# Designs tried in a protein design run: peptides against a protein of PDB entry 5TUV. Part 1

Scores and structures below are computed, not measured.

Target 1, 107 residues: chain A of PDB entry 5TUV
Amino acid sequence: KEVIDRLRYLKAEIEDLELKERELDQQKLWLQQSIKNVMDDSINNRFSYVTHEDICNCFNGDTLLAIQAPSGTQLEVPIPEMGQNGQKKYQINLKSHSGPIHVLLIN
Target 2, 107 residues: chain B of PDB entry 5TUV
Amino acid sequence: AQECQNLEVERQRRLERIKQKQSQLQELILQQIAFKNLVQRNRHAEQQASRPPPPNSVIHLPFIIVNTSKKTVIDCSISNDKFEYLFNFDNTFEIHDDIEVLKRMGM
Unless a header shows other numbers, all headers, positions and changes below count from the first letter of the chain.
Peptide ipSAE was made for these designs. It is ipSAE averaged over its two directions, with the distance scale d0 held at 1.0 Angstrom where the peptide's residues are scored. Compare it between designs on one protein only; published cut-offs may not apply.
A fold fails the geometry check if it doesn't show the stated peptide or something in it is severely misdrawn.

## One batch from the design tools (peptide; aimed at target 1 I79 Y90, target 2 D97)

Design b1_p8_1 (made by RFdiffusion4)
Pose (drawn by RFdiffusion4):
Structure b1_p8_1 (pose): chain A 104 residues (1-83, 87-107), chain B 106 residues (1-49, 51-107), chain P 8 residues (1-8)
Amino acid sequence: KEVIDRLRYLKAEIEDLELKERELDQQKLWLQQSIKNVMDDSINNRFSYVTHEDICNCFNGDTLLAIQAPSGTQLEVPIPEMGQKKYQINLKSHSGPIHVLLIN
Amino acid sequence: AQECQNLEVERQRRLERIKQKQSQLQELILQQIAFKNLVQRNRHAEQQARPPPPNSVIHLPFIIVNTSKKTVIDCSISNDKFEYLFNFDNTFEIHDDIEVLKRMGM
Amino acid sequence: SIIKHFEE
């Protein structure tokens, strides 16, 4: 039949696709780890910053609010319901205080 | 028969997913070279100049909130701990550290 | 990194 070896063929490709994903899952997990190791060198943390000019060049006009918080800080944005509509940002920081810079 | 329809749908799924994973994989690589160059760029600027801490500098990680000039922004802290509430009377946009690093080159 | 949650 045309269908029964449309199966054997498809069932012979997915393992290549399955192993490819396993490989891609391993590559991603220790690429992320190598990224964590670089952003927590004490020397590299010292220069891991951006200036006002940089932000102004990438955001034309308007009011810009820069919010800085430690890693793992959670940010929750509810739906714009009505109660006047509500546009709000719920920030939760357990590891430390947050720093807010108003960009001009 | 339906064991044929199930695997063809599953195949495309795996394909569409494996493709997106290869995309975020190179984005993660781009994230590292952008971070390395950003660090190298700041070290060079400090040899021609040190900028003060609370001003003119934003440490990673961070977010950029963009809204209209006529938009009023309120900041509220309550009795509950580890909570921050920002209110806007109009729409806004949130951008990440990764995107701004891309927009500036590297 | 900052973890983001959006309601749908």

Design b1_p8_1_s1 (made by RFdiffusion4, then SolubleMPNN; from b1_p8_1, 6 letters changed)
Fold by OpenDDE base, seed 3:
Structure b1_p8_1_s1 (fold): chain B 107 residues (1-107), chain C 107 residues (1-107), chain A 8 residues (1-8)
Amino acid sequence: as target 1 above (107 residues)
Amino acid sequence: as target 2 above (107 residues)
Amino acid sequence: MIKIKIEQ
């Protein structure tokens, strides 16, 4: 009887969790669309930038590269492997399909 | 007993997914707030300056930041149309998206 | 292909 009661409880809880998960999925989709609409607005787009000072305040003591690329640009970071000279290769590969990529040295 | 165990595993799996989705939703909310704050800041700043910033003095979204040691040597190969970039580093690097940068800025 | 070396 204890096992039967536990089974019933678990099944009911799983059903409730399924409903909760679907609710979260819908909320995510709605919020993603909202963000897209805000970012695609012409006025917002005009002011959607950070300054060199902003970046420098976020990071200290390192070389900083800012890479501006169109949405949808492919970013590939291969697993580091040994190079021909015996050193590990650390790479970033960028491929844009809709516009040019711009790189800035911040410091 | 085995059925109970199977359902408990399923319940735990769903609970973890829900937890992850809740976290992702919170991040999206923060992203939207940060973006709106950024736009408001920049709009106000340009009004006070009575001019937009120079084109090469700002970094428009979307962007990424590559952070590496000042001792790191970076080789970059660029296509003629600037649609393809190949970076080679002789040491490790970090990549940060614009969302993370906005968070660090306190937006 | 243009190669640029960045050193600081």
Scores: peptide ipSAE 0.179, ipTM 0.890, DockQ to the pose 0.041
OpenDDE base, seeds 1, 2, 4, 5: peptide ipSAE 0.145, 0.159, 0.174, 0.158; ipTM 0.889, 0.888, 0.890, 0.891

Design b1_p8_1_s2 (made by RFdiffusion4, then SolubleMPNN; from b1_p8_1, 6 letters changed)
Fold by OpenDDE base, seed 2:
Structure b1_p8_1_s2 (fold): chain B 107 residues (1-107), chain C 107 residues (1-107), chain A 8 residues (1-8)
Amino acid sequence: as target 1 above (107 residues)
Amino acid sequence: as target 2 above (107 residues)
Amino acid sequence: MIKIFKEK
């Protein structure tokens, strides 16, 4: 009887957890859409930028490239492979479909 | 019974997954807050200056930051319409999105 | 060092 009761309890709890997980998934979708709406707002979009100083304060010592790309831009970073001269190839491929990409050298 | 043990494992798996999803939701909320704080900062700054910043002095969202050693040689090929970019590095690099930058800025 | 060239 104890085992049967435990099984019944566990099955009921798992069912409740399934409902909770679906609720969280829906909340995630809603929140993501909310973020998108806030960012796409014309007034917010006007002020949605960082400065060179902001970037420099976040990173030190290296060459920094800022790549401003429209939403939906495809970013590909292939697995490094050996080149013909024995040097590893490190690459970034960018493809935009909605507008030009802008690159800035920060330092 | 074996069935009871199996359900205990499943329950634990679901609980951990739910915990992860709750954490992800919190991160999304923080992202939205960070963005709003950024907008407020910039709006206030422009009000004080009575003008917007120069166009090439700021980086508009969305963007990514690529950092690499100052010794790294970077070759970049750009399409005529600037919709496609191919970067070649002779050494390793790191990529950071705008969300991470806002975090580092303390927004 | 950064080298940039345009593709036609």
Scores: peptide ipSAE 0.091, ipTM 0.892, DockQ to the pose 0.038
OpenDDE base, seeds 1, 3, 4, 5: peptide ipSAE 0.071, 0.084, 0.070, 0.080; ipTM 0.893, 0.893, 0.893, 0.895

Design b1_p8_1_s3 (made by RFdiffusion4, then SolubleMPNN; from b1_p8_1, 4 letters changed)
Fold by OpenDDE base, seed 1:
Structure b1_p8_1_s3 (fold): chain B 107 residues (1-107), chain C 107 residues (1-107), chain A 8 residues (1-8)
Amino acid sequence: as target 1 above (107 residues)
Amino acid sequence: as target 2 above (107 residues)
Amino acid sequence: MIEKKFEK
């Protein structure tokens, strides 16, 4: 009787958790769409930028490159491997499908 | 009972997934807030200056920041249409997305 | 966002 009751309660709780998980999934989708709408708004888009000062305040002492590219641009970072000259190759590959890529030297 | 133990494991599994989804939802909320704060800051700044910033003085979203040593040699190959970029570094580098930058800015 | 892919 005790085991049966425990099983019943566990099954009921799992069912409630399933509902909660679906609720969170829906909330995530809603929020993602909301963010997209806010960012795609013409007025917001006009003011969606950071300054050189902003970047410099976030980082120090190094060379900083800012790479601006359209959403959906592919960024590939291959695993470093030894080059023909014995130097390890560190690479970044960028591929845009919808517009040009812009690179700025910040520091 | 074995069935009871199986359900206990399933319950715990679902609880952990729910916790993860709740955390992800919180991050999305923070991203939206950060973006709105950025837009508000820039709007106010341009209103006070009575002019937009120079085109090459700002980095528009979306972007990434590449951080490397000042001693690092960087070579860049660009396609004719500027849709494809290949960066070669002779040393290690770090990549930071715009979301992380906004966080560091305190947005 | 820019989509990041790390080749393995």
Scores: peptide ipSAE 0.138, ipTM 0.899, DockQ to the pose 0.908
OpenDDE base, seeds 2, 3, 4, 5: peptide ipSAE 0.085, 0.087, 0.088, 0.075; ipTM 0.892, 0.895, 0.895, 0.892

Design b1_p8_1_s4 (made by RFdiffusion4, then SolubleMPNN; from b1_p8_1, 4 letters changed)
Fold by OpenDDE base, seed 2:
Structure b1_p8_1_s4 (fold): chain B 107 residues (1-107), chain C 107 residues (1-107), chain A 8 residues (1-8)
Amino acid sequence: as target 1 above (107 residues)
Amino acid sequence: as target 2 above (107 residues)
Amino acid sequence: MIKKFFEK
């Protein structure tokens, strides 16, 4: 009897958890759409920027590149491999299909 | 007994997924708040200055930041149409999205 | 140091 009751309890709890998970999934979708709508708003878009100073303050002492690219631009970072001279290669490959990529040196 | 144990494992797995999804939702909310704060900041700044920032002095979202040591040598190959960029670094680098930058800015 | 190369 005790085992049967425990099984029934666990099955009921799992069912409740399934409902909760589906609710969270739906909330995520709505929130993502909300964020997109806010960002795509013409007025918000006009003011959706950071300054060079903002970036510099976030990464003091480093060389900084800011990359602006059209949506859908592919970014690839190959696994570092040894070069011909024994130097490890670190690479970034960017490829756009819809427009030019813009790169700025911040500092 | 074995069935009970299996269901307990399943219950725990679902609880962990739910916790992760709740955390992800919270993160999305924070992203939206950060964006709204950014827009508000910039609106206020432009109102006080009575003019927009100079062209090329700001970086519009979306963007990514590549940071590396000041000592790092960066080679960049660019296609004529600027659709393709190939970066080579002689040392390690980091890539950060605009969301992370906003976090570092305290937005 | 950043070096830029333009390719076709």
Scores: peptide ipSAE 0.037, ipTM 0.892, DockQ to the pose 0.038
OpenDDE base, seeds 1, 3, 4, 5: peptide ipSAE 0.035, 0.035, 0.035, 0.036; ipTM 0.892, 0.891, 0.892, 0.894

Design b1_p8_2 (made by RFdiffusion4)
Pose (drawn by RFdiffusion4):
Structure b1_p8_2 (pose): chain A 104 residues (1-83, 87-107), chain B 106 residues (1-49, 51-107), chain P 8 residues (1-8)
Amino acid sequence: KEVIDRLRYLKAEIEDLELKERELDQQKLWLQQSIKNVMDDSINNRFSYVTHEDICNCFNGDTLLAIQAPSGTQLEVPIPEMGQKKYQINLKSHSGPIHVLLIN
Amino acid sequence: AQECQNLEVERQRRLERIKQKQSQLQELILQQIAFKNLVQRNRHAEQQARPPPPNSVIHLPFIIVNTSKKTVIDCSISNDKFEYLFNFDNTFEIHDDIEVLKRMGM
Amino acid sequence: SIEKHFES
C-alpha cells in the first residue's frame, strides 16, 4: 500500500529529527550556562551597563522609563480591561530593590 | 490510516520546533558576543574619561518602558512585600536589554 | 533575566 510505507518512511525520519532535538536541547542548556558564567564575573558585572545616549538613539521621542531589578524579578501585565481601561505593570522583586531611571 | 495523519502532523511540528530552537540558539550566541563587546566598549570609554552610579548609567538586566509624553505614570507600593505597581492612563510598550543591545549594534 | 507574564 501507499500508506503503509509512507509510515515506514516517516517513522524512519523522526528519529533523526528526535536526536537532532536532543542535541539541540543539550547545546542550548550549556550555552545558557556559559552565558551565566560570563555575566557573573566580577569584572564583567562592573561594565555591564548602558548610558542615556544609547537608549535615546534606539527610542525616538516620547517618555522613556528605565526599570532595573535583580535577576529572577517577575513582571506581570494584566489584560487592558475596563473598570476607564487599566494599563498596569505588576513587578515582584524578592532579591532586592528596584532602580528606576527617567530618560530624557 | 489515521496513524499516517498523526505522524505527518507530528513531523511538521517537530520540524517547526527544531527550526525555532536553532534560531534561539544563534540568538543566544549573538547575546553573548553583544555582551562581550558592550563590556569591551565601556572599558575603552573609561580610559578616556568614571561615570557616576545613579545617573547616566543603567545596569543589566533592565527593561525600557515607552509611552506617550501626555501619559501619566504612577508608581504605587503597598503593604504587601516585594510588590511594585505601575499605572498608565494610556497604552505603553516594554523592551528588553537584549533588544536594546541589538539596536545599538553590539 | 527578568521574567515576563502576560494575560490573554

Design b1_p8_2_s1 (made by RFdiffusion4, then SolubleMPNN; from b1_p8_2, 6 letters changed)
Fold by OpenDDE base, seed 2:
Structure b1_p8_2_s1 (fold): chain B 107 residues (1-107), chain C 107 residues (1-107), chain A 8 residues (1-8)
Amino acid sequence: as target 1 above (107 residues)
Amino acid sequence: as target 2 above (107 residues)
Amino acid sequence: MIKIFIEN
C-alpha cells in the first residue's frame, strides 16, 4: 500500500512539474519578444547607446575595441593555434548579413 | 521500490531545471530594466544638453567589446562593404556583450 | 571554434 501510494504521489508531482516547466518556457518566449519589441521601438532605438566614457569606466587600463554589429552578425573565435613562427595566433572573424559593421578604438 | 527511486531522481532533475529556468527569466527581466534605464538616462542627458551627443562619441546597441592588453598588437582586415572583419591578435583577448556592459554600468 | 550570433 505505501509503495503504491508513494508511486502515485510522485507521478502526480512530476506531472505538475512538467506543466510548470512548460509555463516557464512560454514566459521566456513572451519576455524575449517583449524585449525585442522595446528595443525595436523607434524612440527607444534613438537613445539605445553607451558613451566612450561608459566603456572606459567599465574597463580600466586596456585596449578596447567597440564593435557595433547589426543583429544576426556572426562572430567566430577559432581555437588558438601555433603560428609558423611559433607564436600562438588569436583571431576573431565577423560576418554581417544585414548591414555594415562599425569599429571604434577606445584607449 | 526501484521505481520509486527512479521517479525521485526524475523529480529532482525537473526541480533543478525549473530553478535554472526561473533564474534565466529573472536575468531577462533585469536586462529589460537595464535597457529602459539606459534609454531614460540618455533621454534626460540630451534634454539637459539641448542636443544629441556628437557623432562617433557613442556606441549604439547592439555591440560587443573586445578587451586586450595595451601591449597587444592587433591587425584588422576589412571587406569593402564592411560586412566582414578579420582581427588578428598576438596575445589573448576577452569579449563582452552589451548586456554585460550595462551590468557593469549599474543600469 | 566558438560561434556567437548577436541578436540583441
Scores: peptide ipSAE 0.047, ipTM 0.888, DockQ to the pose 0.148
OpenDDE base, seeds 1, 3, 4, 5: peptide ipSAE 0.044, 0.040, 0.043, 0.038; ipTM 0.888, 0.888, 0.889, 0.891

Design b1_p8_2_s2 (made by RFdiffusion4, then SolubleMPNN; from b1_p8_2, 3 letters changed)
Fold by OpenDDE base, seed 1:
Structure b1_p8_2_s2 (fold): chain B 107 residues (1-107), chain C 107 residues (1-107), chain A 8 residues (1-8)
Amino acid sequence: as target 1 above (107 residues)
Amino acid sequence: as target 2 above (107 residues)
Amino acid sequence: MIEKKFEK
């Protein structure tokens, strides 16, 4: 009787958790769409930028490159491997499908 | 009972997934807030200056920041249409997305 | 966002 009751309660709780998980999934989708709408708004888009000062305040002492590219641009970072000259190759590959890529030297 | 133990494991599994989804939802909320704060800051700044910033003085979203040593040699190959970029570094580098930058800015 | 892919 005790085991049966425990099983019943566990099954009921799992069912409630399933509902909660679906609720969170829906909330995530809603929020993602909301963010997209806010960012795609013409007025917001006009003011969606950071300054050189902003970047410099976030980082120090190094060379900083800012790479601006359209959403959906592919960024590939291959695993470093030894080059023909014995130097390890560190690479970044960028591929845009919808517009040009812009690179700025910040520091 | 074995069935009871199986359900206990399933319950715990679902609880952990729910916790993860709740955390992800919180991050999305923070991203939206950060973006709105950025837009508000820039709007106010341009209103006070009575002019937009120079085109090459700002980095528009979306972007990434590449951080490397000042001693690092960087070579860049660009396609004719500027849709494809290949960066070669002779040393290690770090990549930071715009979301992380906004966080560091305190947005 | 820019989509990041790390080749393995």
Scores: peptide ipSAE 0.138, ipTM 0.899, DockQ to the pose 0.907
OpenDDE base, seeds 2, 3, 4, 5: peptide ipSAE 0.085, 0.087, 0.088, 0.075; ipTM 0.892, 0.895, 0.895, 0.892

Design b1_p8_2_s3 (made by RFdiffusion4, then SolubleMPNN; from b1_p8_2, 6 letters changed)
Fold by OpenDDE base, seed 2:
Structure b1_p8_2_s3 (fold): chain B 107 residues (1-107), chain C 107 residues (1-107), chain A 8 residues (1-8)
Amino acid sequence: as target 1 above (107 residues)
Amino acid sequence: as target 2 above (107 residues)
Amino acid sequence: MIKIFKEE
């Protein structure tokens, strides 16, 4: 009887957890849409930028490239492979479909 | 007995997954807050200066930051319409999104 | 060092 009662309890709890997980999934979708709406707002969009100083304060010592790309831009970073001369290839491929990409050298 | 053990494992798996999803939701909330703080900062700054910043002095969202050693050679091929970019590095690099930058800025 | 090449 104890085992049967435990099984019943566990099955009921798992069912409740399934409902909770679906609720969280829905909340995630809603929140993501909310963020998108806030960012796409014309007034917010006007002020949605960082400065060169902001970037420099976040990173030190390296060459820094800022790549401003429209939403939906495809970013591909292939697995490094050996080149014909024995040098590893490190690549970034960018493809935009909605507008031009802008690149800035920060330092 | 065996079924009970199997359900215990499943329960634990679901609990961990729910915990992860709750954490992800919190991160999304923080992202939205960070963005709003950024907008407020920039709005206030422009009000004080009575003008917007120069166009090339700021980086508009969305963007990514690529950092690599100052010794790294970077070759970039750009399409005429600037919709396609191919970057070649002779050494390793790191990519950081705008969300991470806002975090580092303390927004 | 950064080298930029434009393609048509």
Scores: peptide ipSAE 0.098, ipTM 0.891, DockQ to the pose 0.038
OpenDDE base, seeds 1, 3, 4, 5: peptide ipSAE 0.079, 0.087, 0.073, 0.081; ipTM 0.891, 0.892, 0.891, 0.893

Design b1_p8_2_s4 (made by RFdiffusion4, then SolubleMPNN; from b1_p8_2, 6 letters changed)
Fold by OpenDDE base, seed 1:
Structure b1_p8_2_s4 (fold): chain B 107 residues (1-107), chain C 107 residues (1-107), chain A 8 residues (1-8)
Amino acid sequence: as target 1 above (107 residues)
Amino acid sequence: as target 2 above (107 residues)
Amino acid sequence: MIIIKKEE
């Protein structure tokens, strides 16, 4: 029957899609590992930086803070709340567990 | 048939997930390319200058950029070990990670 | 990578 044939076709296609999804998951895993290896390489790490000019070219007209911290550092932005003086408080909380944090004023 | 309709919905759901995973994979590829290009640029620049840049003139990865108005008042509290930072702003701000910055740089 | 958690 036509309906039976359609069901068989759909089941076969879904099976193929499952295989494709697993393939993509594996590719993502390998690529993530590759990126990690490249970034952790001593030579690459030595040259893994941007300049003040680079940042200024990307942004203009405002105050720019650059925050350099170890990988895995946690940055939290709480929901803005009203302060004691009636001013909303906008906050950034940084916590590093593996090294110091360095802050630079760009402009 | 109801079963056929259910499978068609499932097929479509899987197709959308696959599409999303393909896009995410492409982004990872671009990240790796951008990082490699950054390293190559810096290596070449230092070779031409025959010296590394001053330590306070560059921002090492990983980093984030905080962008806010020049009128924004920023207060910062730092722990003794510099592992914890608390930033207070009297106005809104934007956060940009290093990946986004590299994209804006055209890496 | 620095992990960003926004609660806004």
Scores: peptide ipSAE 0.359, ipTM 0.902, DockQ to the pose 0.873
OpenDDE base, seeds 2, 3, 4, 5: peptide ipSAE 0.297, 0.357, 0.340, 0.353; ipTM 0.899, 0.902, 0.902, 0.903

Design b1_p8_3 (made by RFdiffusion4)
Pose (drawn by RFdiffusion4):
Structure b1_p8_3 (pose): chain A 104 residues (1-83, 87-107), chain B 106 residues (1-49, 51-107), chain P 8 residues (1-8)
Amino acid sequence: KEVIDRLRYLKAEIEDLELKERELDQQKLWLQQSIKNVMDDSINNRFSYVTHEDICNCFNGDTLLAIQAPSGTQLEVPIPEMGQKKYQINLKSHSGPIHVLLIN
Amino acid sequence: AQECQNLEVERQRRLERIKQKQSQLQELILQQIAFKNLVQRNRHAEQQARPPPPNSVIHLPFIIVNTSKKTVIDCSISNDKFEYLFNFDNTFEIHDDIEVLKRMGM
Amino acid sequence: SLLLQKTL
């Protein structure tokens, strides 16, 4: 039949696709680990910053609010319901205080 | 028959997912070289100048909140711990450290 | 209900 070996063929491709994903899952997990190792060298943390000019060049006009918090800080944004509509940002930081810079 | 329709849908799924994974994989690589160059760029600027800590500098990780000039922004801290509440009377946008690093080149 | 959730 046309269908029964449309199966055997498809069932012979997905394992190549399955192993490819396993490979891609391993590559991503120790690429992320290599990224974590670089951003926590003490020398590299020393220069892991951006200036006002950089932000202004990438954001034309308006009011800009820069919010800095430790890693793992959770940011929750509810739906713009009505109660006047509510536009709000819920910030939860367990590892430390947050720093807010008003960009001009 | 429906074991044929199930695997064709599953195949495309795997394909569409394996593709997106290869995309975020190179984005992660781009994230590292952008971070390395950003560090190298800041070291070079410090040899021609040190900028003060609370001003003119934003440490990673961070977010950028963009809204209109006529928008009022309120900051509230309550009795509950480890909580921050920002209110806007109008719409806003949130951008990440990764995106700004891309917009500036590397 | 939530529209967006992010982790820094």

Design b1_p8_3_s1 (made by RFdiffusion4, then SolubleMPNN; from b1_p8_3, 5 letters changed)
Fold by OpenDDE base, seed 5:
Order: sequence, then structure tokens, then C-alpha cells
Structure b1_p8_3_s1 (fold): chain B 107 residues (1-107), chain C 107 residues (1-107), chain A 8 residues (1-8)
Amino acid sequence: as target 1 above (107 residues)
Amino acid sequence: as target 2 above (107 residues)
Amino acid sequence: PLAKKITL
């Protein structure tokens, strides 16, 4: 009896958790769409930028590349392999499908 | 007994997923807040300056930041249409998205 | 083999 009751309880709880998980998934989708709408607004888009100073304040003493690219741009970082000269290859591959990529050097 | 244990494991797995989804939802909320704060800051700054920033002084979203040592040599190959970029580094680098940058900025 | 793949 006790084991059967525990099984029934656990099954019911799992069902409730499934409902909760679906609710959270829906909320996530809603919020993602909300963020997109806010970013796509013409006024917000005009002011959706950071400055060189902002970036320099976030990072100290390094060479900085700022890569501005359209949404949906793919970034790939291959596993470092030995190059033709025996040097490890550290690479970034960028592919945009909707517009040009812009690169800024920040020192 | 064994069925009860299996369901308890499943329950715990679902609870952890729910916790992760709740955390992700909170992060999205923070992203939205950060973006709104960024826009507000920039609007105010441009109003005070009575002019927009120079085009090469700002980085428009979406963007990424690549940081590496000042000693790192960076080679870049660009496609004719600027839709494809290949970066080669002679040393390690780090990549940060715009969301992380906004967090570091305290937005 | 890719260590990281991100979509912006």
C-alpha cells in the first residue's frame, strides 16, 4: 500500500512539473519576441550601440576587435590544429547571410 | 521499490530543468533591462552633445568582442562581398558577446 | 571539428 501510494504521488508530481516546464517555455518565447520587438523599434535601433570607451572600460591592456554583424551571422572556432609551419592555428570563421560584417580595431 | 526510485530520479531531473529555465528567464529579463538602459543612456548623451556620435566611434548591436594579447598577430581574410571573414591568430583569444559586454558595463 | 559555434 505505501509503495503504491508513493508511486501515485510521484506520477502526479511529474505531471505537474511537465505543466510548469511548458509554462516556462512559453514565457521564454514571449520574452524573446518582446526583446526582438524592442530592439527592432526604429528609435531603439538608432541608439543600440556602445562606444570605444565602453569597450575599453570592460577590457584592459589587450588588443580588441569589435565585430559588428547582422543577426544570424555564424561564428565558428575550429579546434586548434597544427599549421603548415608547425604553429597552432587559432581561427575564427564568420559567415553572414544577410549583410556585410564590420570590424573595428580598439586599442 | 525500483520503479519508485526511477520516478524519483526523473522528478529530480525535471526539477533541475525547471530551475535552469527559471534562471534563463531571469537572464533574459536582465538583458531587456540592460538594453533599455543602454538606449536611454545614449539618447541622453546625444541630447546633451546636440549631435550623434561619429560613425566610427560606436559599435552597433549585435556585435562580439574578440580580445587577445597585444603581442598576438592577427591576419584577416575577407571575401569580396564582406560576408565571410577568416581570422588567424598566432595565440589564444577570448570571445565575448554583446550581452556580456552590457553586463560588464553595469547596464 | 569545431570547438565553438555561435549564431549572432
Scores: peptide ipSAE 0.294, ipTM 0.897, DockQ to the pose 0.939
OpenDDE base, seeds 1, 2, 3, 4: peptide ipSAE 0.289, 0.294, 0.287, 0.198; ipTM 0.897, 0.895, 0.896, 0.895

Design b1_p8_3_s2 (made by RFdiffusion4, then SolubleMPNN; from b1_p8_3, 6 letters changed)
Fold by OpenDDE base, seed 5:
Structure b1_p8_3_s2 (fold): chain B 107 residues (1-107), chain C 107 residues (1-107), chain A 8 residues (1-8)
Amino acid sequence: as target 1 above (107 residues)
Amino acid sequence: as target 2 above (107 residues)
Amino acid sequence: QIAKSITL
């Protein structure tokens, strides 16, 4: 009787958790759409940028590449392999489908 | 007993997923706040300067930052349409998205 | 093989 009651309780709790998970999924979708709408607003879009100073303040002592590309641009980092010269190759592949990619060097 | 244990494992798994989703939702909220703060900052700065920043002095969202040692040699190959980029590094690098940058900026 | 893939 105790085991049966425990099983019933657990099944009911799992059902409640499923409902909660679906609620969170819907909230996430709503918020993502909200963010997109805010970013796509013409005024917000005009001011959606960072400066060289901003980047330099975040990263000190390194060479910095700023890569600006349209949404949906794909970035791939292959596993390091030995290059033709016997050196490990570290590589980034970028492919945009919607527009040009812009690269800025920040010292 | 075994069925009860199986359901308890399932319950725990769902609880962890819910926790993760709640955390992700909070991160999205923070992203939205950070973006709004960025826009407000830039609007105010341009109002004070009575002019927009020079085009090559800012990085528009979305973007990524690649940082590497100052000693790293970087080779870049660009497609004719500038839709495809290939970066080769002779050493390791790090990649940071715009969301992380905004966090580091304290937005 | 790809170690990392990101979509902007």
Scores: peptide ipSAE 0.371, ipTM 0.895, DockQ to the pose 0.964
OpenDDE base, seeds 1, 2, 3, 4: peptide ipSAE 0.364, 0.361, 0.364, 0.359; ipTM 0.897, 0.893, 0.895, 0.896

Design b1_p8_3_s3 (made by RFdiffusion4, then SolubleMPNN; from b1_p8_3, 4 letters changed)
Fold by OpenDDE base, seed 1:
Structure b1_p8_3_s3 (fold): chain B 107 residues (1-107), chain C 107 residues (1-107), chain A 8 residues (1-8)
Amino acid sequence: as target 1 above (107 residues)
Amino acid sequence: as target 2 above (107 residues)
Amino acid sequence: ELLKSITL
């Protein structure tokens, strides 16, 4: 009786939550498309950069590599394994399919 | 009843997912704002300077930052077309995406 | 196996 009423209430609430979740998914899709459009705009693209000073202000005391590559470039970091010299291998593999990769040494 | 308990668990799970999705949406909004602020800053700076920055003085999006100790030895192998890069480090490193950099810049 | 795999 009261349990039945509680069950009905919970089922109705779950349905409402499902609708809310789908709404959020749709909002995410639209927002992602909006971001893409803003970034792909010719004027925005022209000014979509940071300076060496910007990077240096964010990071202190380390060797910094800035790697600029086309969207869609794949970056892979293998699990460190022991090398032939007894040293662990720390690697970054980059593969671009649409354009060249540019690397800058900063700081 | 067991059914009531099961539905309450499901309800709670959905509520948590919704909360996570709301947080993700907020992050996307902040990313868009940060990008727009970056563009605005650069436009203003170039207007004041009456010239664009030198090509090698800026890092265009998208990019990543790799930071490591000053003592780390870095080896880089590049393909002929510069589409593929292999970095070897003799020690650990950190990777930061452009989104994180913009956050650190206070954009 | 990869420790990290991302796309720019």
Scores: peptide ipSAE 0.370, ipTM 0.901, DockQ to the pose 0.942
OpenDDE base, seeds 2, 3, 4, 5: peptide ipSAE 0.364, 0.365, 0.345, 0.363; ipTM 0.898, 0.900, 0.900, 0.899

